# Peptides against a protein of PDB entry 5EIB, part 283

Target 1, 366 residues: chain A of PDB entry 5EIB
Amino acid sequence: VDLEPGTMDSVRSGPFGQIFRPDNFVFGQSGAGNNWAKGHYTEGAELVDSVLDVVRKESESCDCLQGFQLTHSLGGGTGSGMGTLLISKIREEYPDRIMNTFSVMPSPKVSDTVVEPYNATLSVHQLVENTDETYCIDNEALYDICFRTLKLTTPTYGDLNHLVSATMSGVTTCLRFPGQLNADLRKLAVNMVPFPRLHFFMPGFAPLTSRGSQQYRALTVPELTQQMFDSKNMMAACDPRHGRYLTVAAIFRGRMSMKEVDEQMLNVQNKNSSYFVEWIPNNVKTAVCDIPPRGLKMSATFIGNSTAIQELFKRISEQFTAMFRRKAFLHWYTGEGMDEMEFTEAESNMNDLVSEYQQYQDATAD
Target 2, 366 residues: chain A of PDB entry 5EIB as posed
Amino acid sequence: VDLEPGTMDSVRSGPFGQIFRPDNFVFGQSGAGNNWAKGHYTEGAELVDSVLDVVRKESESCDCLQGFQLTHSLGGGTGSGMGTLLISKIREEYPDRIMNTFSVMPSPKVSDTVVEPYNATLSVHQLVENTDETYSIDNEALYDICFRTLKLTTPTYGDLNHLVSATMSGVTTCLRFPGQLNADLRKLAVNMVPFPRLHFFMPGFAPLTSRGSQQYRALTVPELTQQMFDSKNMMAACDPRHGRYLTVAAIFRGRMSMKEVDEQMLNVQNKNSSYFVEWIPNNVKTAVCDIPPRGLKMSATFIGNSTAIQELFKRISEQFTAMFRRKAFLHWYTGEGMDEMEFTEAESNMNDLVSEYQQYQDATAD

## One batch from the design tools (peptide; made by RFdiffusion4, then SolubleMPNN)

Design b2_p26_2_s2 (from b2_p26_2, 18 letters changed)
Fold by OpenDDE base, seed 2:
Structure b2_p26_2_s2 (fold): chain B 366 residues (1-366), chain A 26 residues (1-26)
Amino acid sequence: as target 1 above (366 residues)
Amino acid sequence: MKAKERAEKLKKRLEEAKKKKEELKK
């Protein structure tokens, strides 16, 4: 789905374009112009019914519909505005199904789009209310991984999207292979989301290795476990050491000893015990899938529900506030039928979310 | 907020936004 036809043509002509049904390409003509209000109230609102017709058709063809997975950006007008409109419409029609998102957070290091803080804040407000699970994929963190860890001098969108794809493949492993922990979206939500509003996940992937160092790196369970818990491997731009884990899931892939995995997972928890809440028992879950990812002998994917994710929301909030105080570009949104109150409501709800994470960070066992 | 109440709020906002955009074009 896109408000720009050129994006759909790029996907269709791409290496995997043939895996999608032609009728499932829904697109507009005018684009969103990086405006959330165009995506949510105007251009996106004109297209959303055509998307819902496709969603219904595909949902009816499912033997057991668990829920929906949306991949979208929060910086652009289509992914942010139309994406959150679509989430709301699907949630209305399928209130008993899981809403899962892969939400790409904007970064000034990757995009010069000045209105990204508005689009992100307005989107986060919708995600707090209408999703069950949101993987926060931060372009800031992806850029830093590409530059610092992968040693890419000039990271491209292709390099960032490679990390996103590896992570998405990792977190969906349990859904795609039988007999796994978190074998369905609802079970993942039960294990990962102790409080309904606190459903924003910090994903991570191991191994992350520069091309020049790949030949010298052993892939071992201890190294995967250590790297997976390293702040430098987090795909959200927050430091886990500045918060506490509410819940963690680790998904190992490849031929390895379950005993060794359990030992290393216990060791990393014990070494990092100060970074876990003590009042949520058994808050770390581990899965092992014998099928490695393509091109790797083994991998580990991390899913963290951490109170440190508030750093990401604080960054967006600060950028939002600096623009909104100046009423910068506000006429672009109000001209699409928005009210200024919607900005204040979205800012307030994001600040409340930050306060909730801080409250649970500071909570002790009685 | 209940799902139904959110849906009703969204419907109202979509109608208000459409009306406001039409008024701003006159």
Scores: peptide ipSAE 0.411, ipTM 0.901, DockQ to the pose 0.757
Fold by OpenDDE base, seed 5:
Structure b2_p26_2_s2 (fold): chain B 366 residues (1-366), chain A 26 residues (1-26)
Amino acid sequence: as target 1 above (366 residues)
Amino acid sequence: MKAKERAEKLKKRLEEAKKKKEELKK
């Protein structure tokens, strides 16, 4: 789905364009122009019913519909505005199904789009209320991984999107292969989301290796485990050491000893015990899939529900507040029919979310 | 909020936004 036809043509002409049904390409004629309100209330609102018709048709064709997965950018007007409109509409029609998102967070290091803090804040407000699970993929973190870890001098959107793809492949491993932990979206939600509003995840993928060192790196379970819990390996720009893990899932892929995985996972928990909440028993889940990812002998994918995710929301909130106090660009949103109070509601709800994460970070076992 | 209450809130906001945009075009 896109409001711009050119993006859809690029996907269709791409090496995987044939994987999608032609009739499932829904697009507008007028883009959102990086405006959430244009995506949510105008151009997106005109297109949403045609998207819902496709969603209904595909849902009816499912033998066992678990839920929905949306991939979107929170910086752009289409992904943010229309994406969150679509989430709300799907949630209305399918209130018993899981709503999962891969939400790409904007970064000033990657995009010069001035209004991204508005689009992100308005989107987060919707995600808090209408999603069950949200993987926070932060362009800030992706850029830093590309530059610092992968040793790319000038990270491109292609390089960032490669990390996004690896992460999405990793976190969906248990859904795609039988006999795994979290084999369905609902079990994932039960294991990962102890509190309904606290459903924002920090993903990570190991190994991350520069092209120059890739041939010299041994892949071992200890190295995967160590890298997976490294703050520099998180695909959200948060330091887990500044918070506490509520829940963790680790998905190992490849031929390895389950015993060695369990030993290393116990060791990393014990070493990092101060970074876990003590009042959630058995809050770390581990899965091993014998099928490695393409081009690797083994990998590990991390899913963390950490109170450190508040750093991401604080960053967005600070940028939002600095613009909103100046009333910068508000006329672009209000001109699309949005109310100025919706900005204040979104800011408030995101700040409440930050406060909730902090409360559970500071909570002790009674 | 219950799903139904969120849905009604969204519907109202969409209607209000449409009306406001039409008023701004006049």
Scores: peptide ipSAE 0.426, ipTM 0.906, DockQ to the pose 0.752
Fold by OpenDDE base, seed 1:
Structure b2_p26_2_s2 (fold): chain B 366 residues (1-366), chain A 26 residues (1-26)
Amino acid sequence: as target 1 above (366 residues)
Amino acid sequence: MKAKERAEKLKKRLEEAKKKKEELKK
């Protein structure tokens, strides 16, 4: 789905364009112009019913519909505005189904789109209320991984999207292969989300290796485990050491000893015990899938629900506040029918979310 | 908020936004 036809043409002409049904390509003509309000209230609102018709059709073809998975950018008007509109509409029609998102967070390091803090804040406000689980994929973290870890001098969107794809493939492993931990979206939510509003995840992937060192790097369970818990491997730009893990899931892929995985997972938890909440029992879940990802002997994918994710929201909030105090670009949103109060409500709800994370970070086992 | 209440709020905001945009075009 896009408000611009050119994006759909790029997908159709791509290596995987043929895997999608032609009738499942729903697109507009005018785009959102990086404006959340165009995506949510105008251009997106005109297109959303056509998307819902496709969603209904595909849902009816499912033997067992678990829920929905949206991949979107929070910086752009379509992904942010129309994406969150679509989430709300799907949630209304399917209130008992899981809403999962892969939400790409904007960064000034990657994009020059000045209004991204507005689009992100307005989107987070919707995600807090209308999703059950949200993977926070931060373009800042992706850029930093590409530059520092992968040794890419000039990271491209292609390089960032490669990390996104690897991570998405990792976190969906349990959904795609039978007999795994978190084999359904609801079970994942139950295991990962102890508090309904605190459903924002820090994903991570291992191995992350520069092209020059790939040939020399052994892939071992200890190395995967260590890298997976390294703050530099998080796909969200926050340091887990500045917070506490509420819950963790680790998904290992490839031929490895389950015993060795369990030992290494225990060791890393013990080593990092100060970075876990003590009052949530059995808050680390591990899965092993014998099927490696393409081109790797083994991998590990990390899903963390950490109070450190508040650093990401604080960054967005600071950028938002700096613009909103100046009323910068507000006329672009109000011209699409938004009220200025919606910005204040969104800012407030995001700040409340930050406060909730902080509360549980500071909570002790009483 | 309950899902139904959120849906009603969204519906109202969509209509208000549409009306406001139409008023701003005049």
Scores: peptide ipSAE 0.391, ipTM 0.893, DockQ to the pose 0.754
Fold by OpenDDE base, seed 3:
Structure b2_p26_2_s2 (fold): chain B 366 residues (1-366), chain A 26 residues (1-26)
Amino acid sequence: as target 1 above (366 residues)
Amino acid sequence: MKAKERAEKLKKRLEEAKKKKEELKK
């Protein structure tokens, strides 16, 4: 789905374009112009019913519909505005189904789109209310991984998207292969989301290796385990050491000893015990899938529900506040029928979310 | 006018959807 036709042509012409049904390509003509309000109230609102018709058709074809998975950018107008409109509409129609998102957070290091803080804040407000699980994919973290870890001198969107794809493949492993922990979206939510509003996840992937170092790297369970808990492997721009994990899931892929995985997972928890809340029992979940990812002997994917995720929201909030105090570009949003109060409501809700994370970070076992 | 009316209608529908979700949790 896109408000621009050109993005759909890139998907169709891609190496996997033929796996998608032609009728499932829904697109507009006008675009959102990087404006959340165009995506949400105008251009997106005109297209959303056509998307919902496709969603209904595909949902009716499911033997057992667990829920929905959306991948979108929060910086652009389409992914942010229309994406959150679509979430709202799907949630209205399917209130008992899980809403899962992969939400790409904007960063000034990656994009020059001036209004990204507005689009992101308005989107986060919707995600807090209308999603059950949100994987925070931060463009800043992706850029930093590409540059610092992968040793890419000039990271491209292709390089960033490769990391996103690896992460998405990792976190969905349990959903795609039978007999795994978190075999459905609801079980994942139960294991990962102790508090309904605190459903924003820090994903990570291992191994992260530069092309030049791939040949020399021995992939071992201890190394994968150590890398998953390294702040440099997190795809959200927050430091886990500045917060506490409420819950963690680790998803190993490849032929490995379950005993060795359990031993290494225990060791890393003990080593990082200060970065876990002590009042949530059994808050680390581990899964092993014998099927490795393509091109790797083994991998590990990390899902962290950490109070450190507040750093990401604080960054967005600071950028938002600096723009909103100046009333910068507000007329672009209000011109699409948005109220200025919706900005204040969104800012407030995001600040409340930050406060909630901080409260649970500071909570001790009684 | 039309866009604001759409927004108000959407907001109201979101409240109705929240209420319905709460009813389904009971």
Scores: peptide ipSAE 0.244, ipTM 0.700, DockQ to the pose 0.037

Design b2_p26_2_s3 (from b2_p26_2, 15 letters changed)
Fold by OpenDDE base, seed 1:
Structure b2_p26_2_s3 (fold): chain B 366 residues (1-366), chain A 26 residues (1-26)
Amino acid sequence: as target 1 above (366 residues)
Amino acid sequence: MKAKERAERLKAALERARAVREAKRA
């Protein structure tokens, strides 16, 4: 789905264009112009019913509908505005189904779009209320991984998207292969989301290795486990050491010893015990899938629900506040029929979310 | 329908949908 036709044409002409049904391409003509309000209230609102018709059709064809997965950017107008509109509409129609998102967080290191803090804040406000689980994929973190870890001097969107795709493949492993932990979206939510509003995940993927070092690196369970818990390996720009894990899931892929995985997972928890809440029992879940990713002997995917994720929201909030105090670009949003109060409501709700994370970070076992 | 009227209706719809979800969780 897009408000611009050119993106859909690129997908259709791409190497995987044939995996999608032609009738499932829904697109507008005018775009959102990086304006959340255009995506949510005007251009997106005109297109949303046609998307919902496709969603209904595909949902009716499912033998067992678990829920929905949306991949979107929070910096743009379409992914942010129309994406959150679509989430709201789907949630209204399917209230008992899981809403899962892969939400790409904006970064000024990656994009020059000045209004990204508005679009992100307005989107987070919707995601807090209308999603059950959200993977925070931060362009800041992706850029830093590409530059520092992968040794890419000039990271491209292709390089970032490769990390996104690897991560998405990793976190969906249990959904795609039978007999795994978190084999459905509901079980994932139960295991990962102890508090309904605190459903924002910090994903990570291992191995991350520069092209020059790939040939010389042995892939071992200890190395995967260590890298997976490394702050530099997180796909969200926050340091887990500045917070506490509420819950963790680790998904290993490839032929490995379950015993070795369990031992290494126990070792890493013990080494990092100060970074876990002590009052949530059995808050680390591990899965092993014998099927490796393409081109790798083994991998590990990390899903963390950490109070450190507040650093990501604080970054967005600071950028938002700096613009909003100046009333910068507000006329672009109000011109689409948006009320200025909705900015304040969104800012408030995101700040409340930050405060909730901080409260649980500071909570001790009574 | 004017863009403003659409936005107001949609906002009201979103607020209602939120209230319904909050009531189901409670």
Scores: peptide ipSAE 0.108, ipTM 0.635, DockQ to the pose 0.040
Fold by OpenDDE base, seed 3:
Structure b2_p26_2_s3 (fold): chain B 366 residues (1-366), chain A 26 residues (1-26)
Amino acid sequence: as target 1 above (366 residues)
Amino acid sequence: MKAKERAERLKAALERARAVREAKRA
């Protein structure tokens, strides 16, 4: 789905374009112009019913519909505005189904779009209320991984999207292969989300190896375990050492010893015990799938629900506040039928979310 | 906020936005 036709043509002509049904390509003509309100109230609102018709058709074809997965950016107008409109409409029609998102967070290091803080804040407000699980994929963290870890001198959107794809493949492993931990979206939510509003995840993937060092790297369970818990390997721009993990899931893929996985997972928890809340018992879950990802002998995917994720929201809030105090570009949003009050409501809800994370970070076992 | 209340707020907002668009096209 896009408000621009050119993106759809790129997907259709791509290596995997043929796996999608032609009728499932829904697109507009005018775009959102990086304006959340165009995506949510105007251009997106004109297209959303056509998308919902496709969603209904595909849902009816499912033997057992678990829920929905949306991949979108929060910095643009389409992914942020229309994406959150679609979430709201799907939640209204399917209130008992899981809403899962892969939400790409904007960063000034990657994009020059000045209104990204508005689009992100308005989107986070919707995600807090209407999603059950949100993987926070931060363009800043992806850029830093590409530059520092992968040794890419000039990271491209292609390089960033490769990390996103690897992560998405990793976190969905348990959903795609039977007999695994978190075999459905609801079980994942139950295991990962102890508090309904605190459903924002820090993803990570291992191995991350530069092209120059790939031939010299032995892929071992200890190395995967160490890398996936490394703060530099997180795909959200926050340091897990500045917070506490509420819950963690680790998904290993490939032929490996379950015993070795369990030993290494215990070791990493013990080494990092200060970064876990003590009052949530058995808050680390491990899954092993014997099927490796394509081109790798083994991998590990990390899913962290950490109070450190508040750093991401604080960054967005600070940028939002600096712009909103100046009333910069507000007329672009209000001109699309948005109320100025929606900005203050979104800001307030995001600040409340930050406060909630901080409260649980500071909580001790009684 | 309850799901029903969210849906009602969204509906009202979309109706307001429609009215703004119609006024701009006139």
Scores: peptide ipSAE 0.257, ipTM 0.822, DockQ to the pose 0.901
Fold by OpenDDE base, seed 2:
Structure b2_p26_2_s3 (fold): chain B 366 residues (1-366), chain A 26 residues (1-26)
Amino acid sequence: as target 1 above (366 residues)
Amino acid sequence: MKAKERAERLKAALERARAVREAKRA
């Protein structure tokens, strides 16, 4: 789905364009112009019914519909505005199904779009209310990984999207292969989301290795485990050491000893015990899939529900507040029929979310 | 906010946005 036809043509002409049904390409003509209100209320609202018709058709073709997965950017107008409109409409029609998102967070390091803080804040407000699980993929973290770890001097969107695809492949492993931990979206939600509003995940991937170092790096379970818990391997720009893990899932892929995985997972938890809440029992889950990812002998994917994710929301909130206090660009949104009160409500809800994470961070076992 | 109230607010916002768009096209 896109509000611009050129994006859809690029996907269709791409190496994987044929894996999608032609009738499932739904697109507009005018674009959102990086405006959430155009995506949500005007241009997106004209297109949403045609998208819902496709969603219904595909849902009816499922033997057992678990839920929905949306991949979108929160910085742009289409992914943020129309994406959250679609989430809202799907949630209304399918209230008992899981809503999962891969939400790409904007960063000034990656984009020059000045209104990204508005689009992100308005989107987060919708995600808090209408999703069950949200993977926070932060463009700032992706950029930093590309630059520092992968040693790419000028990271491209292609480089960032490669990390996104690896992460998405990792976190969906248990859904794609039988007999795994978190074999369905609901089970994942039960294991990862102890409190309904605190459903924002920090994903991570290992190995992350520069092209020049790949040939010299041994892939071992200890190394994967250590890297997976390293803050530098997190796809969200948060330091886990500044918060506490509510829940963790670790997904290993490749031929390895389950015993060795369990030993290393126990060791890393013990070393990082101060960064876990003590009042949630069995809050770390481990899965091993014998099927490695393409091009690797083994990998590990991390899913963290951490109170440190508040750093991401604080960053967005600070940027939002700095613009909103000046009433900068508000006329672009209000001119699409949006109320200024919706900005204040979105800001408030995101700040409430930050406060909730902080409360659970500070909570001790009685 | 209850799901019903959210849906009603969204509907009202979409109607306002439609009216604004229609006024811009006139």
Scores: peptide ipSAE 0.207, ipTM 0.788, DockQ to the pose 0.879
Fold by OpenDDE base, seed 5:
Structure b2_p26_2_s3 (fold): chain B 366 residues (1-366), chain A 26 residues (1-26)
Amino acid sequence: as target 1 above (366 residues)
Amino acid sequence: MKAKERAERLKAALERARAVREAKRA
């Protein structure tokens, strides 16, 4: 789905364009112009019914519909505005189904779009209320991984999207292969989301290796375990050491010893015990899938529900506040039928979310 | 926000946005 036709043409002409049904390409003509309000209220509102018709058709063809997965950017107008409109409409029609998102967070290091803080804040306000699970994929973290870890001098959107795809493949492993931990979206939510509003995850992937170092790197369970918990491997620009894990899932892929995985997972928990809440029992889950990812002998994917995710929301909030106090570009949004009060409500709800994470970070077992 | 209040606000916003679109097309 896109509000611009050129994006759909690029997907269709791409190496995997034939995987998607032609009838499932829904697109507009005018785009959102990086404006959340165009995506949510004007251009997106004209297209959303056509998307819902496709969603209904595909849902009816499912033997067992678990829920929905949306991949979108929170910086752009289409992904943020229309994406959150679509989430709202799907939630209204399918209130008993899981809503899962892969939400790409904007970064000034990656994009020159000045209104991204507005689009992101307005989107987070929707995601807090209408999603059950949200993987936070931060363009700042992706850029830093590409530059510092992968040694790419000039990271491209292609390089960032490669990390996104690896992460998405990792976190969906249990859904794609039978007999795994978190084999359905609802079980994942039960295991990962102890509090309904605190459903924002920090994904991570190992191995992350520069081209120059690939030949010297041993892929071992201890190395994967250590890297998976390293802040430098997080796809969100948050340091887990500045917060506490509420819940963790670790997904290993490849032929390895389950015993060795369990031993290394216990060791890393014990080593990092200060970074876990003590009042959630059995808050670390581990899965092993014998099927490695393409091109690797083994990998590990991390899913963390950490109070450190508040650093991401604080960054967005600070940028939002600096613009909103000046009333910068507000007329672009209000001119699409949006109320200025929606900005204040979105800011307030995101700040409340930050406060909730901080509360649970500071909570001790009574 | 309660789901009902959110739905009513969304509806009102969509109606305002529709009016804006109609005015831009005129």
Scores: peptide ipSAE 0.096, ipTM 0.705, DockQ to the pose 0.815

